Peptides against a protein of PDB entry 9GMZ. Designs and how they scored, part 38

Target 1, 343 residues: chain A of PDB entry 9GMZ
Amino acid sequence: TGFPLELLTRPATERLAYFENYTVAHPRLKEVYEILMRTIAEPAGASFIFVYGASGVGKTTLRLRVEQKLTELALPKLESDRARVPVVGIEAIAPESRYFNWKEYYTRALITLEEPLIDHKFDYGVRGISRDNFGKINVESKVVAPALRRALENALIHRHPDVFFVDEAQHFGKVASGYKLQDQLDCLKSLANMTGILHCLLGTYELLTFRNLSGQLSRRSVDIHFRRYCADSPEDVQAFKSVLLTFQQHLPLAETPNLVDHWEYFYERTLGCIGTLKDWLKRVLSDALDREATTITLKDLQKRALSVAQCQKMFKEIQEGERQLSETEADVQNLRSALGLGA

## One batch from the design tools (peptide; aimed at target 1 A239)

Design b2_p17_8_s1 (made by RFdiffusion4, then SolubleMPNN; from b2_p17_8, 6 letters changed)
Fold by OpenDDE base, seed 2:
Structure b2_p17_8_s1 (fold): chain B 343 residues (1-343), chain A 17 residues (1-17)
Amino acid sequence: as target 1 above (343 residues)
Amino acid sequence: MPPPPLLPEPVEPVPLP
């Protein structure tokens, strides 16, 4: 079934919002979703989950869908425990300086934990943290990072989220020195251990550098690789074409565009990343709606495509990440062979 | 704040013919 035909009589904003909110449960998204949901339900002593993959593969979509599902599953418990927050999700900010801004991180985490109209006023035990008349947290500029950390630890313990999500978590790795990166890992590890809250870090393949620096996190972490679709895999090509067919049917236009016949061009300009594909189609749909167009053309697609230079850069970043994972697999095989464990 | 609007459930891709 395509989009609801009544959308053709609706405002451009509503037609665009339909497509923005439309999510294709493509095989890789479904696989990673099921692994992530199971790992959150049964962490088996893990304190961290690492979800890594190409930029634009769909990690933010995954997070939002898991957050929604965890919220839905928690609703019956929230009636009895009004202090509980089912899930907390933040985006890590790229540091403007050579140092990660922990004060900003703790402030954003505290704000996000308290955004729900939680009737239970929690006293953070920290002067300069207050609530406004709407229950929104205000953190005074005088509050120092160690005090904000204690406030966050207490808030996480009190609110008991099933998971703490950090999107764009590769930004923790964007520090000038390896020792500072270790200190950041130890800080996150300490926060997870002190609160008992499972942390899920989502990021690009740059997150692998962060993940590999802590041999101690390795024993208490689950790794989830969110793969792109590969053109050398017939199954991946079929999945990618099926996604194109699905988007083709769900673009709220009077005439269904033929996207599937252009699958190679879509693959060339998305590298098999469905988030990149959706964002591209969203831009093209917006342009079509602004022009009151009945359909989209190849020329409309070309106007909003990523440049070849952008695709080449993204592809190099993907190849480097995929290589690092393959090297790790080879190292495990070499270790097994050296231990006399048959390959 | 009202709860964020519920996102529609993810839909399985249409099988290729």
Scores: peptide ipSAE 0.253, ipTM 0.786, DockQ to the pose 0.668
OpenDDE base, seeds 1, 3, 4, 5: peptide ipSAE 0.128, 0.129, 0.128, 0.249; ipTM 0.761, 0.758, 0.762, 0.784

Design b2_p17_8_s2 (made by RFdiffusion4, then SolubleMPNN; from b2_p17_8, 6 letters changed)
Fold by OpenDDE base, seed 5:
Structure b2_p17_8_s2 (fold): chain B 343 residues (1-343), chain A 17 residues (1-17)
Amino acid sequence: as target 1 above (343 residues)
Amino acid sequence: MPPPPLLPEPVEPIPLP
């Protein structure tokens, strides 16, 4: 089944929004989604979940789908517990300075926890934190990071989300010294421990540096690798082609473009990352709709493709991450063998 | 604000013929 044919008579904005909101449950997304949902439901004393993978693999899509599902599952309980928030998700921002801005992080977390739809107003006990007439949190510039942390701790305890998501969490690692990176992890660990709230950090393979810095986090963390599709795997190639076929049928154009025949070119310019693929197709669809085009051509694809230089850079980052994981797996096997535990 | 519109459920990819 393709897109609803009625979309062909709809405005370009509605046609684009359809494709934007369309999500393919591709095998890797489904696998990671199921693992993540299960881990959130049964954390088994874990305080952290690390979800790592290539840029553009689909981590933000995963997060948003989990947030929606957790919200849906919590709705019956929210009727009785008006203070509860089922899930909270923020994006970590790359610091403009060499230092992570904890004040901004805590402020964003508080603003996200205090969505205007929450009837139960919480008094943070912090002077300079207020709600506007719309119920939105306002944080005065004079409020210091330790006070914001205390407010966030109290808010997390009171709202008791099933999980706290931090997307782009590799940005915690951009702190100028290894010592400060450990301090950041200790701060996050302390926040998770003080609140009892499970934290899920989503990011690139740079998150592996975080995992490796704290041997204490490893005992209280679950790792989830969101893999790309690999061209050397026939199964992965078939899955990638099936995703192309699905997108081909769900592009709201008068003539169905042949994406599958160009699968190698799509693979070359996405590295098997479905998020990168979807974003590329979104850009190309937007251009096609702006031109009132009946279909998408290879020339239209080429205009919006990532450059070879961008792909080479991304591929180098992926290879380094995949290498580090493979070495870690080999080290575990070597350790098990050395302990007399069968491989 | 109204809750963000519920995103459609993810759909399984169409198998290749």
Scores: peptide ipSAE 0.271, ipTM 0.795, DockQ to the pose 0.671
OpenDDE base, seeds 1, 2, 3, 4: peptide ipSAE 0.248, 0.176, 0.175, 0.175; ipTM 0.790, 0.784, 0.782, 0.785; seed 3 fails the geometry check

Design b2_p17_8_s3 (made by RFdiffusion4, then SolubleMPNN; from b2_p17_8, 6 letters changed)
Fold by OpenDDE base, seed 2:
Structure b2_p17_8_s3 (fold): chain B 343 residues (1-343), chain A 17 residues (1-17)
Amino acid sequence: as target 1 above (343 residues)
Amino acid sequence: MPPPPKLPEPVEPVPLP
């Protein structure tokens, strides 16, 4: 079944919003979703979940879908515990300076955790944290990072989310080398341990560097690899083509564009990343709607495609991440062999 | 803020013919 045909009579904004909100439950997304949901339900003493994969693979889509599901599952409990927040999700910002801004991180986490609509207002016990007339948290500039940390610890304990999501978590690693990165890890570890709240860090393969620096986090972490579709796998190619067919049917245009026949071009310009594909199609759809076009052409696709240079850069970053994982697997195998554990 | 609008459920991809 394609898009609702009544959308063709709707404003361009509604047609675009339909496609934006449309999610294909492609095999890799479904797999990672099930693993993540299971791990959140049964963390088995884990304090961290690392979800890593290519840029544009769909990690933000995964997060949003898990957040929605956790919220839905928590609704019955929220009736009895009105102080509870089922899930917290933030995006890590790349710091402008060589230092990670913990004050900003704690502030954003507090603002996200303390939704204005939450009935049970929490007292932070910290002077300079207040609520506006709409219940939105305001943090005064005079509040120092240690006080914000204590406020966040208390808020996380009081609100008791099932998980704390940090999207774009590779941004923790970009700013600090060596000791400073370890301090950031130790800070996150301490926050998770003090609150008892499971943390899920989603990021690119650059997150592996962050994950590998803390042998202590490794013992209390679950790893989830969100793989792209690979052109050398027939099954992955079929899955990618199926996603194209699905998007083709769900573009709210009068004439269904033929995307599947161009699958190689779509693969070349997305590297098998469905998020990149969706974002590309969204841009092209927006352009088509602005022109009141009946369909999308190859020329329309080409106008909004990533450049070959962008794809080459993204592919190098993917190859480096996939290489690091492969080396880790080989190291495990070598260790097993050296221990006399059969291959 | 009103809760973000509930996103439609993810749909399984259409099987290739």
Scores: peptide ipSAE 0.221, ipTM 0.786, DockQ to the pose 0.690
OpenDDE base, seeds 1, 3, 4, 5: peptide ipSAE 0.155, 0.183, 0.141, 0.139; ipTM 0.776, 0.781, 0.779, 0.770

Design b2_p17_8_s4 (made by RFdiffusion4, then SolubleMPNN; from b2_p17_8, 5 letters changed)
Fold by OpenDDE base, seed 2:
Structure b2_p17_8_s4 (fold): chain B 343 residues (1-343), chain A 17 residues (1-17)
Amino acid sequence: as target 1 above (343 residues)
Amino acid sequence: MPPPPSLPEPVDPVPLP
């Protein structure tokens, strides 16, 4: 079934919001969602989950859907335990300097854990952390990073979320030296160990550096690869075309645009990344609604497409990530062979 | 906590004809 036809009589803002909120449960999203939900429910002594894949593959969509589901599942328990938060999610900020700002990270995490609507006030035991009249946490500039860490540890223990999400987590790796990266990993590891809270880091293939730098993290981590669709796989091409057909039917326009016939062009400019595809279609839909257009044309698509140069850059980054994963699989096989374990 | 604004459930892709 397509979009609700009543949307055609609604304001452009409501029509755009419909498409923005519309999520296609494409095969890779569904697979990763099920693996992630299962791993959160049964971490089996893991302290970390790494979810990595191409930029624009849909990692943020995955996170938001898991956060919603965990919240829904926790509602019955939250009635009895007013201190509990089911899930916490933050986005890692790219450092403006060669140093990661841990003070900002801890502050943002505390603010996210302590939404104004939590009835049970917690004392952090740290001077300069207060709540405003709306219950929002305020952290004074004088509060140092070690004190904020202790406050976050106490808050995580008290609120006991099922998982702590960090989106765009590759930004932890944007440090000038391998030593500083190790210190950051040890900091995250100690936070997870001290709180007993499972951490899920979502990001690009740059997260593979986190997996590879610490054999100790690897022992306590679960890896989830969120793959793009590949044009050399008939099944992946069919899945990608099915997503195009679905979006085609859910664009709230008077005339259904033909997206499927242009699937190769959509693939060329998205590299099989559904998030990139959705963002592109959202921009084109916004333009069409602003013009009161009845449909979307190929010319409208071309105006909002990523440039060939952008796609070439993104594709090189994808190929490097996919190569590193393939090398890791080969290393496992070589290790098994060296141990006298069969293929 | 009021439940976060419920996002619509993800929908399975339409099968190709």
Scores: peptide ipSAE 0.218, ipTM 0.776, DockQ to the pose 0.590
OpenDDE base, seeds 1, 3, 4, 5: peptide ipSAE 0.172, 0.177, 0.190, 0.205; ipTM 0.768, 0.771, 0.770, 0.773; seed 5 fails the geometry check

## One batch from the design tools (peptide; aimed at target 1 A25 P27 K241 V243)

Design b2_p18_1 (made by RFdiffusion4)
Pose (drawn by RFdiffusion4):
Structure b2_p18_1 (pose): chain A 343 residues (1-343), chain P 18 residues (1-18)
Amino acid sequence: as target 1 above (343 residues)
Amino acid sequence: EEAEIEELAEEIAEASLD
């Protein structure tokens, strides 16, 4: 397999768009996707899905793919329920203040729930907020956060989304003190419990500070680790080389450049993160299409790669996250002994 | 080893998340 040969006659813009729209279902992503879909289809009391992963591992692409896939299920279901949004997805806003702005979060979450059939919803539940009949949801600045949250809860319980996505969930950790970390997530827990809607949180390894704050949160959450490819296990190395080969065969050029020969350098500057690899390859392809190059040279790759210091910071954070998420037989035995079960 | 990588790359190219 490979890129369509017809693209050679097309201008560079079509080649670049093709490569941008190209995706690879590498094993780690496939496994994480399967686990996430299975868990969304049946939460069974869980109120959170944590998706931990390094920068550029593909969390956002996973969210977008799963959103598209779940939207397919909604079309047959719509014949039964006219007013139902299948999936709602938003991003956590990094606040300018010391603490996360819950009022803005509620405002944006309610705004994202706009539908053309707004007549079905009627009143949101609290005065001061309504659509301006122009397709935009208007909220008043005098409306307080408890009333806005109550309106969001009513809207969510009415629409009943399958899953609620909060991309970049590490921004929830912006707090004014050292003790507000548990309350920051307890608020979202209460919202999810009352609305009966699973809140899937995606973020980098900084999200690990939101892991196990309390036993209640521990039970109300499901951990999904989007592990990067590690050079330690040969199988992961084989997979990383294989992803390079698929990219080598699928980037539009006159002749396919050799990328497997330089797999070590790619891993050096990408740490196995597939998104970081694709971004680099797309940047190099764009640079090459400017000069109409027939192949990719190592010099081109080196020109638009990542700095050593950047990759050092990436690896340090990744090592800390993998160390915190590691699970061994020793931990299982310790828990067994402490529980008094034995063996 | 090269053949194993080619077979795995073919499996990945055929894989879908749809």

Design b2_p18_1_s1 (made by RFdiffusion4, then SolubleMPNN; from b2_p18_1, 6 letters changed)
Fold by OpenDDE base, seed 5:
Structure b2_p18_1_s1 (fold): chain B 343 residues (1-343), chain A 18 residues (1-18)
Amino acid sequence: as target 1 above (343 residues)
Amino acid sequence: MEEEIRELAAEIDAASLD
């Protein structure tokens, strides 16, 4: 059906906001969304979900849509249990130092979980954690990481979220010299075990290192691979062209641009990653709206495209991740064959 | 434009994640 035609008479800010808020329910996003929602509803004793895929595949979009849906589904229960938070989602930050900042992580998690709108204020017995006049959590610089962890553990227990999301979770892998990546996993495992809260880690293929390091996590984890579209798959090419067609119909411009005819160029500069595609189109739309342009041209696309060097770097990172997965699948098959379970 | 692309685009456009 495309965008509402009334947007053509609206300010550029409203047109851009429409496209920003528009989510293409593309086949891979829908598949991963359904798997993730099912796994959250029925974790079957899992303590972790790992969602991994290329940068710009759409993991943050997936997270935000799941957070929205879980919130909507919880609304009737939140009337009776005002202490409950249905979902908590944070983004892990790349440390400025050579090691992951657990103090900052716990602080951000606690601030996100203890939003001002929660009527039921808990005192977690930690000196230097307070609420301002608006109910926002304030953490004094003197509060140490172990105290923040205990506060977060208590908050997670009292708020009982269905899932705790951590986006960009590959940043847990940023370990100082002399520390082990295993210690980070054991810390996360301990947090999940102490709280009973399901943790969902979203990130790049660097998350595959977490799966391989802990045979104990592997028994209590669900893996979800958020794949890109591949140009060597006719079905994936058709899906990618269909996504381009959907986006061209949802660009709030007077003349519908022909994106589909340029599908190879879009594929070259996105590597089949729909998040990268959306971000590119958003930049191009913003430029077009600023110029009061009626449509988008190939020259407008070229001005905002990722460089070939950026695409080559991203593609190498993707190929390495996809290779590691294929090797793991082959190792599983070899193990099954060696056990006499058959192919 | 292949009919299959139009059909799938219509399915994607009609698809809620819900």
Scores: peptide ipSAE 0.391, ipTM 0.906, DockQ to the pose 0.840
OpenDDE base, seeds 1, 2, 3, 4: peptide ipSAE 0.380, 0.382, 0.391, 0.354; ipTM 0.902, 0.899, 0.906, 0.887

Design b2_p18_1_s2 (made by RFdiffusion4, then SolubleMPNN; from b2_p18_1, 9 letters changed)
Fold by OpenDDE base, seed 5:
Structure b2_p18_1_s2 (fold): chain B 343 residues (1-343), chain A 18 residues (1-18)
Amino acid sequence: as target 1 above (343 residues)
Amino acid sequence: DDAAVQALAQEIDAASLD
């Protein structure tokens, strides 16, 4: 158990790539992965899945692992159905303006869905959508958002993915008014309904505000809370220490660094978010490899740590999200009690 | 404490997401 020892004789780039590609199957990631995979397999009439949690909790890692697994599971069917794409995943872009760029969203979705390697090429019937000599989708600037939407609807129907992922989906919420946020929800709902494709929105706790705006989406959505590890929970502290122990065994260095002895400092600077931890260790490993260092020291960790001010900002955003969830749980209990349903 | 951390780390290292 640990990294392959032969990596110690390999180039720094290969050693870094090993750690980048290594995924710690930590308890919270495994739990959320199992729930997400089950929900995709058996959506039970759901049109949406919301995956929300702290920035750096590991949502992108979760998405990529699910995309990989769905692709692997679909391989036998793709031999017979050359039009099918098993999964499509995009990241929502933060709008430069006060308005979400639907044209850019639809363009990016089409480009991602219509990879060059797909044998069965689709004609969108939209003037200004073409393929280059490599089969890559090109969208001319003259193509309007309603035409791109129709092209995406047709592509999603034809390719029939098991799920459509949108990472950083809180960026849909960055519109200038609450009314426009509802319109965006209705647009996404319409896209899911018109295509019959399950949508999974991954994002920060800002997705809760987005989810709560449509009581109609609540009936057709599954919610998955990707929690951080909490220092007030002995079980969560044990899990966090175990993740540190696993990472220290998978750092391709000549001397295994003692990360576990510094668990409080790691917790202080990650807030129990394993993605933030991995990114930190990746930066520190890169610096160590560049110096041909045999191990990682506390000074190396301190050099690449998030600032206290960054951690305070992140913690405030987490506390607000966790508070909103706790209030929602209390409201459900109060509603049940008021309905004469037992606790 | 340390033994429980080691045991869980072994479970995590052996765990596939599969």
Scores: peptide ipSAE 0.481, ipTM 0.933, DockQ to the pose 0.888
OpenDDE base, seeds 1, 2, 3, 4: peptide ipSAE 0.469, 0.475, 0.473, 0.477; ipTM 0.929, 0.930, 0.931, 0.931

Design b2_p18_1_s4 (made by RFdiffusion4, then SolubleMPNN; from b2_p18_1, 5 letters changed)
Fold by OpenDDE base, seed 3:
Structure b2_p18_1_s4 (fold): chain B 343 residues (1-343), chain A 18 residues (1-18)
Amino acid sequence: as target 1 above (343 residues)
Amino acid sequence: EEEEILKLAEEIDAASLD
C-alpha cells in the first residue's frame, strides 16, 4: 500500500500532482459522502441540503467527488439527452459591499451551467444574454438581476441537474440586518421551488445562523454535519493517526517520513481538519521536491505550519459552531423527553 | 494501538468513496 514507486523516477510536477489528486477516504469523509449521495438520489421532498463544518474539514473535496460521481452516473443518459447537465457547482463570493451581489451570483451560475460543450443551446428569453463564437455565455451590463434570475430559472429547468451546489454559502448570511437575511433565504427558496432543483449549500458553521432563521427551511432541508476529528475521542484520535499513516505512505519521496510520531503537532496545527492537513502536506512536499530532498523533516513541517494565532482563531470559530449544535441536540432531547419519547 | 492504527490505515487506503 502506498504511492506507485515509479513516481520516484518522474518529474517533481508529476509527483506533486499525484499527491494533489490523491483523496484519503477517511471515515468522516466517507460517512458524509454516503449521506450526501443518498440524499441527492432520494431527497424525499427536500429542497435544500445544508453541509456545514469547520473551515478546512474537506467540504470542497466532498463536493468535487460528488460532482464527479453524479457526472459518471449520468453519462449514459447524457448521450440521449444533450440538453441535460448532471450537476452544477459554484462558489458564493464574499460581497465587497454590505449586500450580497445577486446579479453576479446569477451571472456566474449561468456561465457555469451553460458551458461551451453543451450541444443543445437554449434561448434564455432574456435580451442581452448571448453566446460568443466559442459558445461562452456573455451577459451585457444592462441586464438586471430579476432578468438574470429568470434566465437561470429557465436554464435550470431545461438542464435539470440532480443538484445545484453552492460552496462558501455562509456568504449569503453576510447582510446588515436579520430582515435582509430572511430575504436571501426567501430568494433561494423561491429559486429552488420555481425550478424544482435540489440546492446543496456547503459552508462553515456560520451557515447555521442562516439555516436557523427559517423554521420553514427546516421542513424542506436535510442537515449534514461534516465533523472534524476530536482529540477528546479515542476513536477520533485513532482515525486521525490512521489518516497520517495513509498520507505518509502516499508522499512520493524516497524515504517515508514518520508523520505518526508527530501526530500531536499535526493535530495542534490542523484542529483535526483533514483538508488543512492535506494542504499543509502539499506545501511541504512541494518544498521538499524543489530541494530534491529524499524525505520530510519536522523542520520542513514547522516552516509551512499555520501559526498558533491562526489556529487559536480557527479553534474559537469551531468551538462556537460545535456549541450551537450541542445546544440544539440538547433541545431535541429535552423536547423528546417532554413528549414522553425515549431519549 | 499501533496494530489498530495500521489496520484502520489499510482500510482507509483500500476504501473508495464509491
Scores: peptide ipSAE 0.397, ipTM 0.916, DockQ to the pose 0.905
OpenDDE base, seeds 1, 2, 4, 5: peptide ipSAE 0.389, 0.386, 0.391, 0.396; ipTM 0.912, 0.911, 0.912, 0.915

Design b2_p18_2 (made by RFdiffusion4)
Pose (drawn by RFdiffusion4):
Structure b2_p18_2 (pose): chain A 343 residues (1-343), chain P 18 residues (1-18)
Amino acid sequence: as target 1 above (343 residues)
Amino acid sequence: SAVVETDVDDALEQLEEE
């Protein structure tokens, strides 16, 4: 398999768009996707889905793919319920203040729930907020956060989304003190519990500070780790080389450059993160298409790679995250012994 | 705007044969 040969006659813009729209279902992403879809289809009391992963591992692409896939299920379902949004997805806003702005979060979450059939919803529940009949949801600055949250709860329980996505969830950790970390997530827990809607939180390894704050949160959450490819296990190396081969075969050029020969350097500057690899390859392809190059040279790869210091910071954070998320038989035995079960 | 998708299984078999 490979890129369509017809693209050679087409201008560089078509090649670049093709490569941008190209995706690879590498094993780690496939497994994480399967787990996430299975858990969304049946939460069974869980009120959170944590998706931990390094920067550039593909969390956003996973969210988009699962959003598109779930939207397919909604079309047959719509014949039964005319007013139902299948999936709602938003991004956590990094606040300028010391603490996360819950009022802005509620405002943006309610705004994202705009639908053409707004007549079905009627009143949101609290005065001062309504659509301006121009397709935009208007909220008043005098409306307080408790009333806005109550309106969001009512809107969510009316629409009943399958899953609520909060991309970049590490921004929830912006707090004014050292004790507000548990309350920051308890608020979202209470919102999810009352609305009966699973809140799937995606973020980098900084999200691990939101892991196990309390036993209630521990039970109300499901951990999904989007592990990067590690050079330690030969199988992961084989998979990383294989992803390079698929990219080598699928980037539009006159002749396919050799990328497996330079797999070590790619791993050195990508740490196995597939998104970081694709971004680099797309940047190199764009640089090559400017000069109409027939192949990719190592010099081109080196020109637009990542700095050593940047990769050192990436690896340090990844090592800390993998160390925190590691699970061994020793932990299971310790828990067994402490529980008094034995063996 | 269409998303194009490819599985890695064929590339893994090729590398295993080599």

Design b2_p18_2_s1 (made by RFdiffusion4, then SolubleMPNN; from b2_p18_2, 9 letters changed)
Fold by OpenDDE base, seed 1:
Structure b2_p18_2_s1 (fold): chain B 343 residues (1-343), chain A 18 residues (1-18)
Amino acid sequence: as target 1 above (343 residues)
Amino acid sequence: KEVIEVDIDPALAQLAAE
């Protein structure tokens, strides 16, 4: 079913908001969603889940949908356990300095855990952390990172979420030396162990560096590869065309644009990443609504497309990530062969 | 193969309509 036709009489802001909130349940998203939900329900002694894939593949959309579903499933229990938070999700910030800002990370995590709707006042056991009259956490500037960590550990234990999400988690790896990267991993591992809370790190293929450095995390981690659609796969091409067909039906315009006939151009400028596609269409829709246009044209698409140079850079990063995974798969096959299990 | 509409999770569709 297409968009509600009543939207054509609504303000441009409502029409744009409809498309922004609209999510295509494409095959790769569904697959990764099901794996992630199952792994959260039955972690089997795992303390970490790694979700990695290309920039713009849709990892943030995946996180938000899982957060929503976990919240929905927890509602009956939240009535009896008012201290519990079903899920917590944060985005890791790119460090402006050579070091990841743990103080900022812990502060953001605490603020996210303590949504104003939680009636139960919790004493964080740390001086300089307070709740204001509106239920918001205030962290005094004098509070040091080790104290914020203890506050977060206590808050996670008390709120007991089913999972702690960290989006853009590759930013933990942006440290000047391999030693510092290990310290970051040990810090995260310690937080998961001290709290007993399952951590899910979502990020780019740069997360594979964490996998390679921590042979000990490998035994307690689950890996989920969020793949893009590949043009060399007929099934992936069909799925990508089906996504275009769905998006063209859900653009709140008077005349349905023909996106499917331009699928090769859409593929060229998105590399099979549905998040990149949605963001592109959102920009084009915004321009069309600003002009009070009845439809979008190829010229409108071209005006908001990523440049060829941007696509080439993104594709190089994807190829490097896919290569590293292929090498890991070959290592697994070699190990199986060496164990006598066959290739 | 014919291009088909991708199944929208009805829960996602409801949340987009609210």
Scores: peptide ipSAE 0.016, ipTM 0.476, DockQ to the pose 0.075
OpenDDE base, seeds 2, 3, 4, 5: peptide ipSAE 0.015, 0.008, 0.015, 0.013; ipTM 0.484, 0.395, 0.496, 0.496

